# Peptides against a protein of PDB entry 5IXI: the designs that were tried, part 55

Target 1, 141 residues: chain A of PDB entry 5IXI
Amino acid sequence: TPLLDASSLEYLFAQGQYDLVKCLAPIRDPKTEQDGHDIENECLGMAVLAISHYAMMKKMQLPELPKDISYKRYIPETLNKSIRQRNLLTRMRINNVFKDFLKEFNNKTICDSSVSTHDLKVKYLATLETLTKHYGAEIFE

## One batch from the design tools (peptide; made by RFdiffusion4, then SolubleMPNN)

Design b2_p17_1_s2 (from b2_p17_1, 5 letters changed)
Fold by OpenDDE base, seed 5:
Structure b2_p17_1_s2 (fold): chain B 141 residues (1-141), chain A 17 residues (1-17)
Amino acid sequence: as target 1 above (141 residues)
Amino acid sequence: SSFDKAFEELLKKYKFE
């Protein structure tokens, strides 16, 4: 795996977010129902990474984040549409679980001074590679 | 890394279904 400089990593991270949300890098097809759930979990995890990166870049704490921050702008548009079609209780659960996930993850990133925006970008791109069908296979070899 | 492991563990902990 080649070492990426800061500028290259920043570009790839930004492009990766765009490609995931706009479905230009389509997520892999589920093999089972459980695999489908795992894929959705990973997508929501990607949203946690992206939001946490945003918070770190803006030097914002969790209480300073807008209360309306959600996964909706950070997951594939197709998945977002699918979630909106689910019943109210399911959507409420997803929102609550996501907020808890984001809270705990941000607590870890705030408490662990060793975690950097660089680490978040690398993890995002690595997860993106496994989540999507053919994206970025040449980046992490 | 420990960070990677922590993230993966949280993915397992928080189920959205």
Scores: peptide ipSAE 0.522, ipTM 0.925, DockQ to the pose 0.714
Fold by OpenDDE base, seed 3:
Structure b2_p17_1_s2 (fold): chain B 141 residues (1-141), chain A 17 residues (1-17)
Amino acid sequence: as target 1 above (141 residues)
Amino acid sequence: SSFDKAFEELLKKYKFE
């Protein structure tokens, strides 16, 4: 298993984000209805990781993040379109739950000096591998 | 890591359906 240097990890992380959002890395097929929900939850979790990485890179705390920060640009475009078609109450719930998720994650990671942008990149790519059908098999063995 | 575990637990805690 080849070691990833910093530059390689940066490239893979950036490419992975692009591939996920643009649906170039196909999400795994749900086996059940609950599995489908889990997949969507994981996608929104990926958004939390991406935003947290952004915050760290900008040296921003949660209160400094834009008030309109959302998952919309950090999840697969297909999922974003699906969510926009759901009921108002459902969309409101998703927004609120996401903000709470981001807040709690921020308190446990962004404010924790032991967590670095490197850690977030690794976690993002590792999660991407499990979320998608065949992506990243050569990265983590 | 503790960070990994925290993320996974939050995924279970926050449901979006």
Scores: peptide ipSAE 0.526, ipTM 0.926, DockQ to the pose 0.720
Fold by OpenDDE base, seed 4:
Formats: C-alpha cells, sequence, structure tokens
Structure b2_p17_1_s2 (fold): chain B 141 residues (1-141), chain A 17 residues (1-17)
C-alpha cells in the first residue's frame, strides 16, 4: 500500500471530488432497487462530508454557511439531473432530509475537536472507492 | 473509529427515497 502524506491526500481528495461530480469516476451499477437507493444515499452522504470539510477549512460554523447551501454541487451530475426530474414533493423531501443530515452530522462530529479535515478526506476517499466502479482501488488495496 | 461509526449510522438513519 502506497504511503499517503498530507500533500498527496489533499490532492487525491480534490481530484476525487472533481471525478465524482463530473462522473469521470462513475458510480457503480445497482444490483437491486434497494441497492440503487443505497447508492443515492451514499452520494448524498458524500456531499455531507464535502460540505463539512469546506466549512472546517473556512473555519465556519454551519449557521454561517449560505442558507441555500445544497448537495447539488457535491453529487454526481447525473444524479443531480435525476433528482431535478422528480416531483416537487420528492425534491422537497430530499432537501429537508439533507439539511437535517448535515446539521446532525455537524453537531455530532464537526463540533467535536476529535474530528479533523484529515479524517474527512480519508472517509471521503474510502467511500468513493466503494461507491464507484473502479476508482481508488490502488489507493487502499 | 467513532467517527466512522457515527457517519455510517447517519447514513442508515437518513433515507432520501
Amino acid sequence: as target 1 above (141 residues)
Amino acid sequence: SSFDKAFEELLKKYKFE
């Protein structure tokens, strides 16, 4: 397993976010309908990690972030397009659930001094590996 | 880690479908 210093991890994290959003690292094919839901949930979880990392880097608390902060720029563009095609009530639910998820995650982890941006990057890349078809296998194998 | 566990539990709790 290759060594990942801080600089390498920062680079891989940035590249991983770009690859996920731009679908250069395509998400895995669902095996079942429930698996498809799990994949979407994980994508939205990735957005929580990314936004939390952003907030920590900017030394901002969640209330200081724009009220219109959303998952839209932090999930695969294909999934974002899919969500936009869903009915209004479904989209409202997704938005509300995401805001609650982000808030609870922030309260339980980000406000805890034990969690660092390093931890978020590692978790992001590890989740990215399992979420995508072939990406990142060489990083953690 | 406790962080990993917390994140995984929240993934189970919050369903978007």
Scores: peptide ipSAE 0.523, ipTM 0.925, DockQ to the pose 0.716
Fold by OpenDDE base, seed 2:
Structure b2_p17_1_s2 (fold): chain B 141 residues (1-141), chain A 17 residues (1-17)
Amino acid sequence: as target 1 above (141 residues)
Amino acid sequence: SSFDKAFEELLKKYKFE
């Protein structure tokens, strides 16, 4: 795996977030129905990573984050549109599960200070590579 | 890493459908 300096990693992380949300780096086509579910789960996982990174950079703990924190601006716009078209109960479930995911992730990983912002950026970019069609093909090879 | 494993396990645990 190539070594990325801090500045390069910061740039790639920021660009990766933008490309994912704006669908400039489109997510891969699902091969099966289950694969489609996995893709959506990964997208929401990416939101957890992004929000956790934001919180860590701002030196904020989870209770200090706004109660209305959402995945909406951290996932592909196409997926966000799709979720908005689903029924209320489904949308409520997604929101609740996301909040629980974020809470557990922060409590077990972020709050113990064993994970750095560097680790989050690397994980984000690595996941982005597998999630999207062509993005970052040579970054970690 | 342990962090990577923890994240992957949480992805498996939390299903959004």
Scores: peptide ipSAE 0.522, ipTM 0.925, DockQ to the pose 0.726

Design b2_p17_1_s3 (from b2_p17_1, 5 letters changed)
Fold by OpenDDE base, seed 2:
Structure b2_p17_1_s3 (fold): chain B 141 residues (1-141), chain A 17 residues (1-17)
Amino acid sequence: as target 1 above (141 residues)
Amino acid sequence: SKFDEAFEELLKKFKFE
């Protein structure tokens, strides 16, 4: 796989986030109902990566993040709209599970120095490739 | 990598449906 210099990686990471949220890089079509659930889970996972990267860049610990930190601006707008249409209890569950995911991910990976912002960007872009239609496949081939 | 595996495992653990 090709090595990306720091500036190129930073650019691609920023552009990838924008494209995912704005649905310029649309998520792949689900092949089954379970695949649809997996896609949504992956999108929320992408939000965890993005927020973790943000926190790391700002040198902020998880308790220092706003208590209302949310996945909403880090997932595809279409998915966000879909989630908003679900009942209150479902939305509450999604929010709680997300916060637990973020917390556990942070405790296991972000709090130690073994994971860098570079690692997060690479993981984000690699996941983005599998999550979306025809996006950036040549980068990691 | 261990990081990749950790993320994938958490992704499997946390279900949002």
Scores: peptide ipSAE 0.411, ipTM 0.899, DockQ to the pose 0.702
Fold by OpenDDE base, seed 5:
Structure b2_p17_1_s3 (fold): chain B 141 residues (1-141), chain A 17 residues (1-17)
Amino acid sequence: as target 1 above (141 residues)
Amino acid sequence: SKFDEAFEELLKKFKFE
C-alpha cells in the first residue's frame, strides 16, 4: 500500500469528491434490489464523510452548521436526480435519516476528536474505491 | 481501525429506504 503524503492525499480527496458527484467515477451496478439500497446508503455515507470533513476544516460543530446543509451536493448527480423524483414521504424520510446519521456520526467521532481530517480523507477514498466501478485501484494496491 | 468499524456500523444501522 503506497504511503501518501498530505499534499497528495488532499489532492486525491478533492478530486474524488468531484469525480463522485459529477459521475466521472460512476457507482457500481446493483446486483439486486437490496444491493441498490446498499449503494445508495454508501453514497449518503460519503456525504456524511464529506460534510464532517468540511465541518472540521471550518472548526464548526454540528449545531453550528447551516440548517439547510444537505446531502444533495455531496452525492452523485444521477442519484440526486433519482431521489428528487421520488414521492414526498420518501424524500422526507431520506432527509430525516440522513440528519440522524450525521448527528450520530458527529457524536461518536467528531465531538471527542477521535477522528482527524486525515482519517476522513482516507476513509472517503477507500469507500470510493469499493463504491465505484474502476476508480482508485492504484491508490490502495 | 476503530473509526472504520464505527462508520461501517452506522451504514448498517441507518437505512434510507
Scores: peptide ipSAE 0.410, ipTM 0.898, DockQ to the pose 0.732; fails the geometry check
Fold by OpenDDE base, seed 1:
Structure b2_p17_1_s3 (fold): chain B 141 residues (1-141), chain A 17 residues (1-17)
Amino acid sequence: as target 1 above (141 residues)
Amino acid sequence: SKFDEAFEELLKKFKFE
């Protein structure tokens, strides 16, 4: 089990983001239709964590983020392809809900000094462990 | 933690389906 010092955590966080997006750490198989929806929601939640971490590291507020910022580069490629195949209304809903999620979460994380980039990395990796099949099982035992 | 609870609450609030 690796030590969760600052350097190790930074490395694992970067690697975890890459592995999730590239599907090297595949998401768990859904047991039900509702479980499938929960998995997709968690993936989009991971995107919110990653973007919020980026904004916090760069000391940027939401208005300073690129106007075209989206979940597309922060979720599993398989899920991104799946979303692209859905109808326009569904894609619009996902985009709108994501924007609201990102806005509210960033208000809590950027405005609340009690949340740090360290906390975001820990939460990201902990969520990644439960979201994927076998990834990170040794990290937070 | 409070942060963990906040994130989980937001996941429940913001459903994408």
Scores: peptide ipSAE 0.406, ipTM 0.897, DockQ to the pose 0.730
Fold by OpenDDE base, seed 3:
Structure b2_p17_1_s3 (fold): chain B 141 residues (1-141), chain A 17 residues (1-17)
Amino acid sequence: as target 1 above (141 residues)
Amino acid sequence: SKFDEAFEELLKKFKFE
């Protein structure tokens, strides 16, 4: 469980996003091809969490979000560069799958009052800890 | 938690490649 007060959690959540995107908290090395795919999926999942948190904080629903909302600014820059180098069809698929992910997740979170921004922060940081090499090991007990 | 499980299930469901 996290041992953080609200202010600390807010700070670490923001810092964690920055560290992930800027690769200051480098993601773990894949052990297999499947592990590599899992890592990418987790990164995109992190984007969903971050965007959902933003929407929830702004009390916005999906239709109110920008139409061009994307994972690009919410994933590691290295991964973003990698994706941009992939062919158009692959990029389109990733975009579409991400949109579906975001939509379905938001239906289960933003539309569900039982899920709070606190929950999203905790999940983000918890996932960040497992996704990255050594980040935030002391945050959770 | 139920929330954690839902997120993990979505990660499994949505394949990007």
Scores: peptide ipSAE 0.411, ipTM 0.898, DockQ to the pose 0.715

Design b2_p17_1_s4 (from b2_p17_1 with K12E H14F H15K S17E)
Fold by OpenDDE base, seed 1:
Structure b2_p17_1_s4 (fold): chain B 141 residues (1-141), chain A 17 residues (1-17)
Amino acid sequence: as target 1 above (141 residues)
Amino acid sequence: SSFDEAYEELLEKFKFE
């Protein structure tokens, strides 16, 4: 794995978030229905990483985040549109599970000081590489 | 890494299906 300096990593992390959300780095085509679910789960997980990174950088605890914090601005726009078209009960479930995910992630990793902003950026970019068609292959191979 | 394992465990626990 190539060594990245702090400034390069920060840039790649910011650009990667933008490219994922705006679908400039489109997610890979699912091979099966289950693969599609796995891809969506990974995208929602990346939203947790991005939000947690934001909170850490702003030195904010989870209770200080907006009450209506959501994955909507941190996942691919295509996926967001897909979720919005699902029925109310499904959307409610996704929201609840996401909030629980974010809360437990914050408590077990962030609050316990077991992860740094550096770790979050590396994990985000590594996941981004696996989820997208050709993005970031030269970073972590 | 330890962080990777923790993240993957949470990801598995909180599947959105």
Scores: peptide ipSAE 0.492, ipTM 0.905, DockQ to the pose 0.682
Fold by OpenDDE base, seed 2:
Structure b2_p17_1_s4 (fold): chain B 141 residues (1-141), chain A 17 residues (1-17)
Amino acid sequence: as target 1 above (141 residues)
Amino acid sequence: SSFDEAYEELLEKFKFE
C-alpha cells in the first residue's frame, strides 16, 4: 500500500466514483447467487460512503440534504437499471433500508468526528478494488 | 480499524436481500 498524498487521493476518489457509476470499471462477475447479492450490497454501501463524503465536504447534516437523495447516482448504471426493473415493493424496501443505513452510519460514525473524509476515500477505493475486475490493482498491493 | 469494523457491521445489519 503505497502512500498517496492528499491531492492524489482526492483525484483517485473522484475518478473512481465516475468509473464505477459509468461502468468504465465494471464490477466483477458473481461467483454464486449469494455473491451477487453481496456485490449489490457492497455497491449500496459505497453509495453511503460517497454521500457521507459529499455531506462532510459541504459541511451539511443529513436533514439539510435533499429529501430525494438516493443511491441511484452513486451505483453502477447497470445495477441501477436492474433495480428499476424490480417490483415496487422491492424498490421501496431498498430505498427504506438505504435511508436507514445512511442515517445510522452518519449518526454513529460521522457526527462524532471519529471518521474523516480521508478514511472514507480510502475505504471507498479499497472496496472498489475488490468489486472491480482490474481497477486499482496496484494501489493497495 | 474501528471504522472498518463499524462499517462492516452496518453493512451486515442493513443487507439488501
Scores: peptide ipSAE 0.496, ipTM 0.906, DockQ to the pose 0.706
Fold by OpenDDE base, seed 4:
Structure b2_p17_1_s4 (fold): chain B 141 residues (1-141), chain A 17 residues (1-17)
Amino acid sequence: as target 1 above (141 residues)
Amino acid sequence: SSFDEAYEELLEKFKFE
Protein backbone atom coordinates (compact mmCIF):
# COMPACT_ATOMS: atom_id res chain seq x y z
CA THR B 1 0.00 0.00 0.00
CA PRO B 2 1.47 3.34 -1.04
CA LEU B 3 2.11 5.99 1.57
CA LEU B 4 -0.17 9.03 1.51
CA ASP B 5 1.11 12.33 2.81
CA ALA B 6 -1.23 15.07 4.01
CA SER B 7 -1.38 16.89 0.67
CA SER B 8 -2.08 13.70 -1.26
CA LEU B 9 -4.82 12.73 1.18
CA GLU B 10 -6.43 16.16 0.86
CA TYR B 11 -6.44 15.85 -2.92
CA LEU B 12 -7.86 12.32 -2.90
CA PHE B 13 -10.57 13.32 -0.43
CA ALA B 14 -11.69 16.25 -2.59
CA GLN B 15 -11.58 14.19 -5.76
CA GLY B 16 -13.39 11.31 -4.08
CA GLN B 17 -16.27 13.53 -3.01
CA TYR B 18 -16.61 14.89 -6.52
CA ASP B 19 -16.46 11.45 -8.11
CA LEU B 20 -19.05 10.00 -5.72
CA VAL B 21 -21.56 12.84 -6.10
CA LYS B 22 -21.17 13.07 -9.88
CA CYS B 23 -21.36 9.28 -10.18
CA LEU B 24 -17.98 9.13 -11.89
CA ALA B 25 -17.26 6.50 -9.27
CA PRO B 26 -20.59 4.67 -9.41
CA ILE B 27 -21.81 2.81 -6.36
CA ARG B 28 -21.83 -0.96 -6.59
CA ASP B 29 -24.94 -2.89 -7.55
CA PRO B 30 -26.87 -4.18 -4.56
CA LYS B 31 -26.83 -7.94 -4.09
CA THR B 32 -30.16 -7.92 -2.21
CA GLU B 33 -32.81 -5.43 -1.14
CA GLN B 34 -31.18 -5.27 2.27
CA ASP B 35 -27.82 -4.64 0.62
CA GLY B 36 -29.41 -1.74 -1.23
CA HIS B 37 -30.57 -0.25 2.05
CA ASP B 38 -27.10 -0.73 3.52
CA ILE B 39 -25.57 1.11 0.57
CA GLU B 40 -27.95 4.04 1.03
CA ASN B 41 -27.21 4.17 4.75
CA GLU B 42 -23.48 4.20 4.03
CA CYS B 43 -24.00 7.09 1.61
CA LEU B 44 -25.80 9.07 4.31
CA GLY B 45 -22.93 8.27 6.66
CA MET B 46 -20.47 9.62 4.13
CA ALA B 47 -22.53 12.80 3.91
CA VAL B 48 -22.18 13.18 7.69
CA LEU B 49 -18.41 12.74 7.37
CA ALA B 50 -18.19 15.28 4.55
CA ILE B 51 -20.30 17.91 6.32
CA SER B 52 -18.40 17.43 9.57
CA HIS B 53 -15.13 17.84 7.72
CA TYR B 54 -16.43 21.03 6.11
CA ALA B 55 -17.50 22.43 9.47
CA MET B 56 -14.14 21.62 11.05
CA MET B 57 -12.24 23.23 8.18
CA LYS B 58 -14.34 26.38 8.52
CA LYS B 59 -13.95 26.28 12.32
CA MET B 60 -17.69 26.50 12.80
CA GLN B 61 -20.01 24.58 15.10
CA LEU B 62 -22.99 22.65 13.83
CA PRO B 63 -25.51 25.28 15.01
CA GLU B 64 -23.70 27.81 12.83
CA LEU B 65 -24.48 25.80 9.72
CA PRO B 66 -27.60 26.69 7.75
CA LYS B 67 -30.72 25.06 9.18
CA ASP B 68 -31.50 23.70 5.73
CA ILE B 69 -28.26 21.74 5.57
CA SER B 70 -28.90 18.43 3.87
CA TYR B 71 -27.34 15.29 2.49
CA LYS B 72 -28.42 16.26 -1.02
CA ARG B 73 -25.11 17.74 -2.16
CA TYR B 74 -23.05 15.01 -0.52
CA ILE B 75 -24.58 11.79 -1.89
CA PRO B 76 -24.58 10.31 -5.39
CA GLU B 77 -26.87 12.25 -7.70
CA THR B 78 -28.57 9.00 -8.69
CA LEU B 79 -29.45 8.30 -5.06
CA ASN B 80 -30.65 11.85 -4.56
CA LYS B 81 -32.96 11.50 -7.55
CA SER B 82 -34.24 8.19 -6.20
CA ILE B 83 -35.03 9.72 -2.82
CA ARG B 84 -36.88 12.64 -4.43
CA GLN B 85 -39.15 10.11 -6.15
CA ARG B 86 -40.25 8.60 -2.84
CA ASN B 87 -43.39 9.74 -1.04
CA LEU B 88 -43.44 12.75 1.26
CA LEU B 89 -43.53 10.80 4.51
CA THR B 90 -40.53 8.70 3.48
CA ARG B 91 -38.56 11.78 2.48
CA MET B 92 -39.44 13.49 5.76
CA ARG B 93 -38.26 10.44 7.68
CA ILE B 94 -34.96 10.35 5.78
CA ASN B 95 -34.41 14.06 6.44
CA ASN B 96 -35.14 13.70 10.14
CA VAL B 97 -32.97 10.61 10.54
CA PHE B 98 -30.10 12.33 8.76
CA LYS B 99 -30.34 15.46 10.90
CA ASP B 100 -30.33 13.37 14.06
CA PHE B 101 -27.37 11.37 12.73
CA LEU B 102 -25.38 14.51 11.99
CA LYS B 103 -26.21 16.06 15.36
CA GLU B 104 -25.31 13.01 17.40
CA PHE B 105 -22.15 12.39 15.39
CA ASN B 106 -21.04 15.95 16.01
CA ASN B 107 -21.79 15.75 19.73
CA LYS B 108 -20.30 12.33 20.46
CA THR B 109 -17.41 12.26 18.00
CA ILE B 110 -16.38 15.81 17.11
CA CYS B 111 -17.12 17.63 20.36
CA ASP B 112 -16.51 14.86 22.89
CA SER B 113 -13.46 13.21 21.29
CA SER B 114 -10.23 14.05 19.51
CA VAL B 115 -11.39 13.25 15.98
CA SER B 116 -9.45 15.21 13.36
CA THR B 117 -10.07 16.14 9.74
CA HIS B 118 -7.42 13.53 8.91
CA ASP B 119 -9.53 10.81 10.55
CA LEU B 120 -12.59 11.90 8.60
CA LYS B 121 -10.76 11.84 5.26
CA VAL B 122 -9.36 8.36 5.87
CA LYS B 123 -12.75 6.99 6.90
CA TYR B 124 -14.43 8.64 3.93
CA LEU B 125 -11.99 7.21 1.39
CA ALA B 126 -12.08 3.77 2.98
CA THR B 127 -15.88 3.75 2.82
CA LEU B 128 -15.79 5.04 -0.76
CA GLU B 129 -13.66 2.06 -1.72
CA THR B 130 -16.20 -0.40 -0.31
CA LEU B 131 -19.20 1.35 -1.87
CA THR B 132 -17.98 1.83 -5.43
CA LYS B 133 -17.38 -0.70 -8.19
CA HIS B 134 -13.69 -0.07 -8.88
CA TYR B 135 -12.66 3.21 -7.26
CA GLY B 136 -9.77 3.44 -4.83
CA ALA B 137 -8.94 -0.24 -4.67
CA GLU B 138 -5.24 0.52 -5.12
CA ILE B 139 -5.23 2.99 -2.21
CA PHE B 140 -6.09 0.69 0.68
CA GLU B 141 -5.29 -2.76 -0.68
CA SER A 1 -10.18 2.46 16.60
CA SER A 2 -12.59 4.16 18.97
CA PHE A 3 -13.60 6.53 16.18
CA ASP A 4 -14.39 3.65 13.83
CA GLU A 5 -16.47 1.93 16.50
CA ALA A 6 -18.40 5.08 17.35
CA TYR A 7 -19.09 5.79 13.68
CA GLU A 8 -20.29 2.25 12.99
CA GLU A 9 -22.56 2.30 16.03
CA LEU A 10 -24.16 5.54 14.90
CA LEU A 11 -24.48 4.25 11.35
CA GLU A 12 -26.35 1.21 12.67
CA LYS A 13 -28.52 3.28 15.00
CA PHE A 14 -29.61 5.79 12.36
CA LYS A 15 -30.58 3.44 9.55
CA PHE A 16 -33.42 4.95 7.54
CA GLU A 17 -34.83 1.83 5.89
Scores: peptide ipSAE 0.481, ipTM 0.902, DockQ to the pose 0.777
Fold by OpenDDE base, seed 3:
Structure b2_p17_1_s4 (fold): chain B 141 residues (1-141), chain A 17 residues (1-17)
Amino acid sequence: as target 1 above (141 residues)
Amino acid sequence: SSFDEAYEELLEKFKFE
């Protein structure tokens, strides 16, 4: 496993976000319907990580985040399109659950100062590796 | 880590809602 310095980690984290959203790092194929749901949830979780990292970098607390913050720009574009095609009630549910996730995550991990931006980057990249077909193998394996 | 565990717990909660 290669040793990553701070600058390298910053670069990889930024690139990883771009690759995920733009589908340059394609998500692995689901094996079952449940697996597909798990993948989707993992993507939404990664959105929480990305937004939380953004907030920390901007030294913003939860109340300072935009009230209309959403996952839409932090998940794969293909998944975003898929969600937009679902029923209104489903979309509302996803939005509400996501907001609750983000709030609870910030309260339990970010606000208590137990998590750093470094931790978020590592977790994001590690999750990205598991979600994609072959991305990140050289980093953590 | 505690962070990793906390994240997974929240992810699991989100998963079923």
Scores: peptide ipSAE 0.481, ipTM 0.898, DockQ to the pose 0.622

Design b2_p17_2_s1 (from b2_p17_2, 6 letters changed)
Fold by OpenDDE base, seed 2:
Structure b2_p17_2_s1 (fold): chain B 141 residues (1-141), chain A 17 residues (1-17)
Amino acid sequence: as target 1 above (141 residues)
Amino acid sequence: DPFDIEKLIKKLKSLFE
């Protein structure tokens, strides 16, 4: 990946979030049913990175975030639509799993390690490249 | 649902190692 200054990295991180959610950078096609589940899990991970970055930037603890915080605003819209088609119990489980995921990530990674907002942006973009079909192609054009 | 919290956390944590 190219060497980026702080301002360029901030821009690409913001743009990457937008592209993922709006499906301008579409996620890769699943190879198997299990691969499809892995892709969904990766998307939840992306949401955790994005929310954690937001919280760190605002100097907020997770309990201070809105109680309705969820993955919905941080995953591809197509995936969000797919999840909404599932039954109520499944959706409830996904919501609960995500909340636990976010809490544990904060406790076991952010609080226990020297993780900066810079690190989160780098890992977000790196994961985005592997998750999507053609992200970053314009860098080589 | 197939979501595995511990697996996901381990994967994400490894990104910072």
Scores: peptide ipSAE 0.029, ipTM 0.655, DockQ to the pose 0.697
Fold by OpenDDE base, seed 4:
Structure b2_p17_2_s1 (fold): chain B 141 residues (1-141), chain A 17 residues (1-17)
Amino acid sequence: as target 1 above (141 residues)
Amino acid sequence: DPFDIEKLIKKLKSLFE
């Protein structure tokens, strides 16, 4: 495993977000239907990490973020497209569950100050490794 | 573990089925 200083970690985190969202690091193919659900859940989890990192860097609590903050800019565009094709009630449900997810994580991350931006970057990159087809190998092999 | 989000992931699973 490579040794990463703070600057390298910051770079990889930023690049990893961009590559995931733009599908330059495509998510892996699901092996089963349940695996597909797990992949989508992990993407939403990564969105929580990314938004929390953003909030911490801006020294904001979650209520101080824009009211329309969502996962849409922090998940793969392919997944975003898939969600947009689902019916209105499903999309509303996803939005509500995600907001609850984000609030719950915010309580444990920002409010308690038990998790740092460094921890979020490490968790994000570790998840990216398991989520993508080949990008993780380039980072950690 | 602040990253233990299994409870929340279970909620998300039903959204994609």
Scores: peptide ipSAE 0.043, ipTM 0.698, DockQ to the pose 0.080
Fold by OpenDDE base, seed 3:
Structure b2_p17_2_s1 (fold): chain B 141 residues (1-141), chain A 17 residues (1-17)
Amino acid sequence: as target 1 above (141 residues)
Amino acid sequence: DPFDIEKLIKKLKSLFE
């Protein structure tokens, strides 16, 4: 793994978020149906990391975040469209569990300061490598 | 359900261990 300074890490993290959401770095093709579910779960995980990083940078607690804060702006557009096509019960389950976990993760990252913004960027990029077809290979060779 | 929510929670909690 190449050594990345703070400036390089910040750039890669910002660019990685944009590429993931805009599908410029497309997610890998699922090998099985379960693999497809795992990919979608990892995308939701990426949303948690991105939102938590945003909150930490703005020094905001979850109650201070906008009411529209959700995974929608932090996952691939293709996945967002897919979720909107699912039934109401499924969407409610996703929303509720995501919000609950975001609260817990927010306590760990902001309130307890157990995780730094640096840690979030590293984990985000590492996950991005496994999620996308080619994005990680270029960065971590 | 296409989302394994329990697996997601477990994975996210272990990311920083």
Scores: peptide ipSAE 0.032, ipTM 0.672, DockQ to the pose 0.565
Fold by OpenDDE base, seed 1:
Structure b2_p17_2_s1 (fold): chain B 141 residues (1-141), chain A 17 residues (1-17)
Amino acid sequence: as target 1 above (141 residues)
Amino acid sequence: DPFDIEKLIKKLKSLFE
């Protein structure tokens, strides 16, 4: 695990989010259908981490977040396009599952522990490395 | 179901241990 100062970590976290969403750091190819589902789940998890970080930085509780909060701006654009092409019922299910995921993560992880914004950045970047093809090799070497 | 919320939460929680 590399040693990063606060400024470097802040930069890498912001850049990592941008690279993930814009597919500049493309997600790894699925080996199986189940692996594909796992990748999508990990992407949704990344969205939860990013949103939770945002909420903590703004000192907002989860109920204070906009009701229309969504994963759309926090996942790879390719995945977002894929989800938008699915039928209405499937999209509704994904939206509901994500909202429940975000709520439960906040209640069972952030609220129940001493997780800091620093911790979220570290774990976000670590997950980003495993999720993408060749991202962060120089940083986490 | 492609999304297992409990499994994901468990995985994410383990990241902070």
Scores: peptide ipSAE 0.031, ipTM 0.671, DockQ to the pose 0.695

Design b2_p17_2_s2 (from b2_p17_2, 6 letters changed)
Fold by OpenDDE base, seed 2:
Structure b2_p17_2_s2 (fold): chain B 141 residues (1-141), chain A 17 residues (1-17)
Amino acid sequence: as target 1 above (141 residues)
Amino acid sequence: DPFDIEKFIKKLKSLFE
């Protein structure tokens, strides 16, 4: 990855998040059924990074965030529609596991200052490159 | 094609390894 200053990294992180959610940078086509599941899991991971970054920037703990905080606004819209088509039990399972992990991640990793906002942005952009079809080709070349 | 919780958790943990 190229060396980026703080301002450039902040810009690219914001733009990348927008492009992922709006599907302007579409996720890659799955090679297998298992690959499809991996892609979905990576998207949910992206949501964890984005939400954690938001919480750190606002200096807020998870209990201070809205109770309805979820992955829905931080994943590709196409994936969100797909998840909504699944049965209630599956959706509840995804929601519960996501929330539990988000809580644990913030309490043990973020609050202990083992991970900075800089680290989150770098990991987010690096994951975008692997997750999407052509994102970052102009930057990561 | 059910959601695999264990696989999901493993993928999330791998983000910071």
Scores: peptide ipSAE 0.036, ipTM 0.658, DockQ to the pose 0.485
Fold by OpenDDE base, seed 5:
Structure b2_p17_2_s2 (fold): chain B 141 residues (1-141), chain A 17 residues (1-17)
Amino acid sequence: as target 1 above (141 residues)
Amino acid sequence: DPFDIEKFIKKLKSLFE
């Protein structure tokens, strides 16, 4: 696989986000209950990457982002519906942990300039391949 | 690895169990 240029990465990253959220690239079936939890956590991790990328592109610090920023628009719609079925306290805890990690991630990686938008796109796409059933299959058609 | 997603996964794991 040849090294992708900036334009190609930008396209693949944008399309990958859309496909994941809209479930056009469906997440893989869990093998166990714990595997299901791992898949959900990976999806939430991808939301962190996507939001951080957005913040970097807009040259915004976390305090400048909308206070209602959340994972909800950056994870598969099916997973979002599943999380909504959890009890209120669990959902609140998920929101808090997510926001805490997002803050920590941006402070340690983005603000310190140790991670670029290029790195985020590469990590996102790499994770997407392991998370979904058939991502990339059309490349071989 | 600056992408400590595993740490995030570890934190969230207790919330789903």
Scores: peptide ipSAE 0.038, ipTM 0.672, DockQ to the pose 0.130
Fold by OpenDDE base, seed 3:
Formats: C-alpha cells, sequence, structure tokens
Structure b2_p17_2_s2 (fold): chain B 141 residues (1-141), chain A 17 residues (1-17)
C-alpha cells in the first residue's frame, strides 16, 4: 500500500469528517452495552480531534473559539440525537468533561506544538477505520 | 444506561497514545 501524500491526506480527512457526521460511514454495531458506551466515547474523541484541527488551522486558542463550540457538529447525527434525549444531569456531565478535556489538550498539546495538524489527521483516519463498519478498508486500500 | 465519566476520560486519552 503506497503512502498518502499531503494533498491526499487532506482530502481523505475532510471527506472522513463529513461521512462520519452525516452517517454515510455508519459506526459499527455494538457487541455489548459496554461496547456501545465505548463507541460513543470514541465518537466524542473524534470531535476533540476535529475541533483541535480546526483551531490549529485558524490559529485560535481555546478562549478565542466561539462560545457555542461543542461536540454536536462533529459527531454522528444519530449519536447527537441520542445524547439530546438523555436527562439534564447526564448532558451537563458530558459537556463539562468534554470541555475540560479540550482545554487540557489545548494547553498541554496544541500550545506547545507537540502535536501537528498532520498528526491529528492520521489519528482521525486511523480511529475512523476502527469505529466504522467498512470505511477503513476503503481509505487504506 | 448511566454515563461513565471515567471510561470517557480514559478513551479520550487513549486517542493520543
Amino acid sequence: as target 1 above (141 residues)
Amino acid sequence: DPFDIEKFIKKLKSLFE
């Protein structure tokens, strides 16, 4: 399998984000209830990668990001609908933990340049391969 | 059923290993 050049990686990263959010690349079926929770957590992790990449491309620090920044636009639409159906306390906990991690990642990783946009794209596509049913085989064929 | 906070944090950290 030949290595992807920079332009190909950029294209696949953008397409992968769209396919995940629009559920064109459906997430894998959970094998257990716990596996379902793991899938949801990985989807939220994908949102961290996508938002971090966005921030780096815009040269914005976390306090400079729009106040409405959240995981909602960066996770599968099906998962977003599921989270909205949960009780207020649960939704608050998800939101707080997500924002806290995003802040930590920004301060410890993005600000000191320990992770590049290239690294984020590679991690995103690698996770997408394991998270979806058959998308990985298509990308890295 | 209930959202597992610690499991969520663990999964997020594992994405960057």
Scores: peptide ipSAE 0.037, ipTM 0.658, DockQ to the pose 0.491
Fold by OpenDDE base, seed 1:
Structure b2_p17_2_s2 (fold): chain B 141 residues (1-141), chain A 17 residues (1-17)
Amino acid sequence: as target 1 above (141 residues)
Amino acid sequence: DPFDIEKFIKKLKSLFE
């Protein structure tokens, strides 16, 4: 993996978020049904990283963020549409698990200063490369 | 269930291990 300077990393992180959400960097095709579930879970993980990075950059704790903070604006639009089509109980389950983990991640990882914004960007882009079809190959291969 | 909770939690908790 080539070494990226701070400016390049910041740019790639911002562009990567946009490309993932807008499906300009489409997620890879699932090979099996289970693979499809894994892809969705990874997308939700990307939302956790993005939200946590936002909170750290703004010097805000999660309780200070908008009440409607959720994964909806931080995952591929195609996945968001898919989730909205699922039954109420499934959506409630996803929302609850995501919310609980986000709080835990904030308290035990971010607040404990074990992870920096730099770490989040690197992990985000590395995951983005594996999650999408061909995005980021020039940087992380 | 299209959402595997256990795998989701395991994946996220292992991000920085």
Scores: peptide ipSAE 0.037, ipTM 0.658, DockQ to the pose 0.561

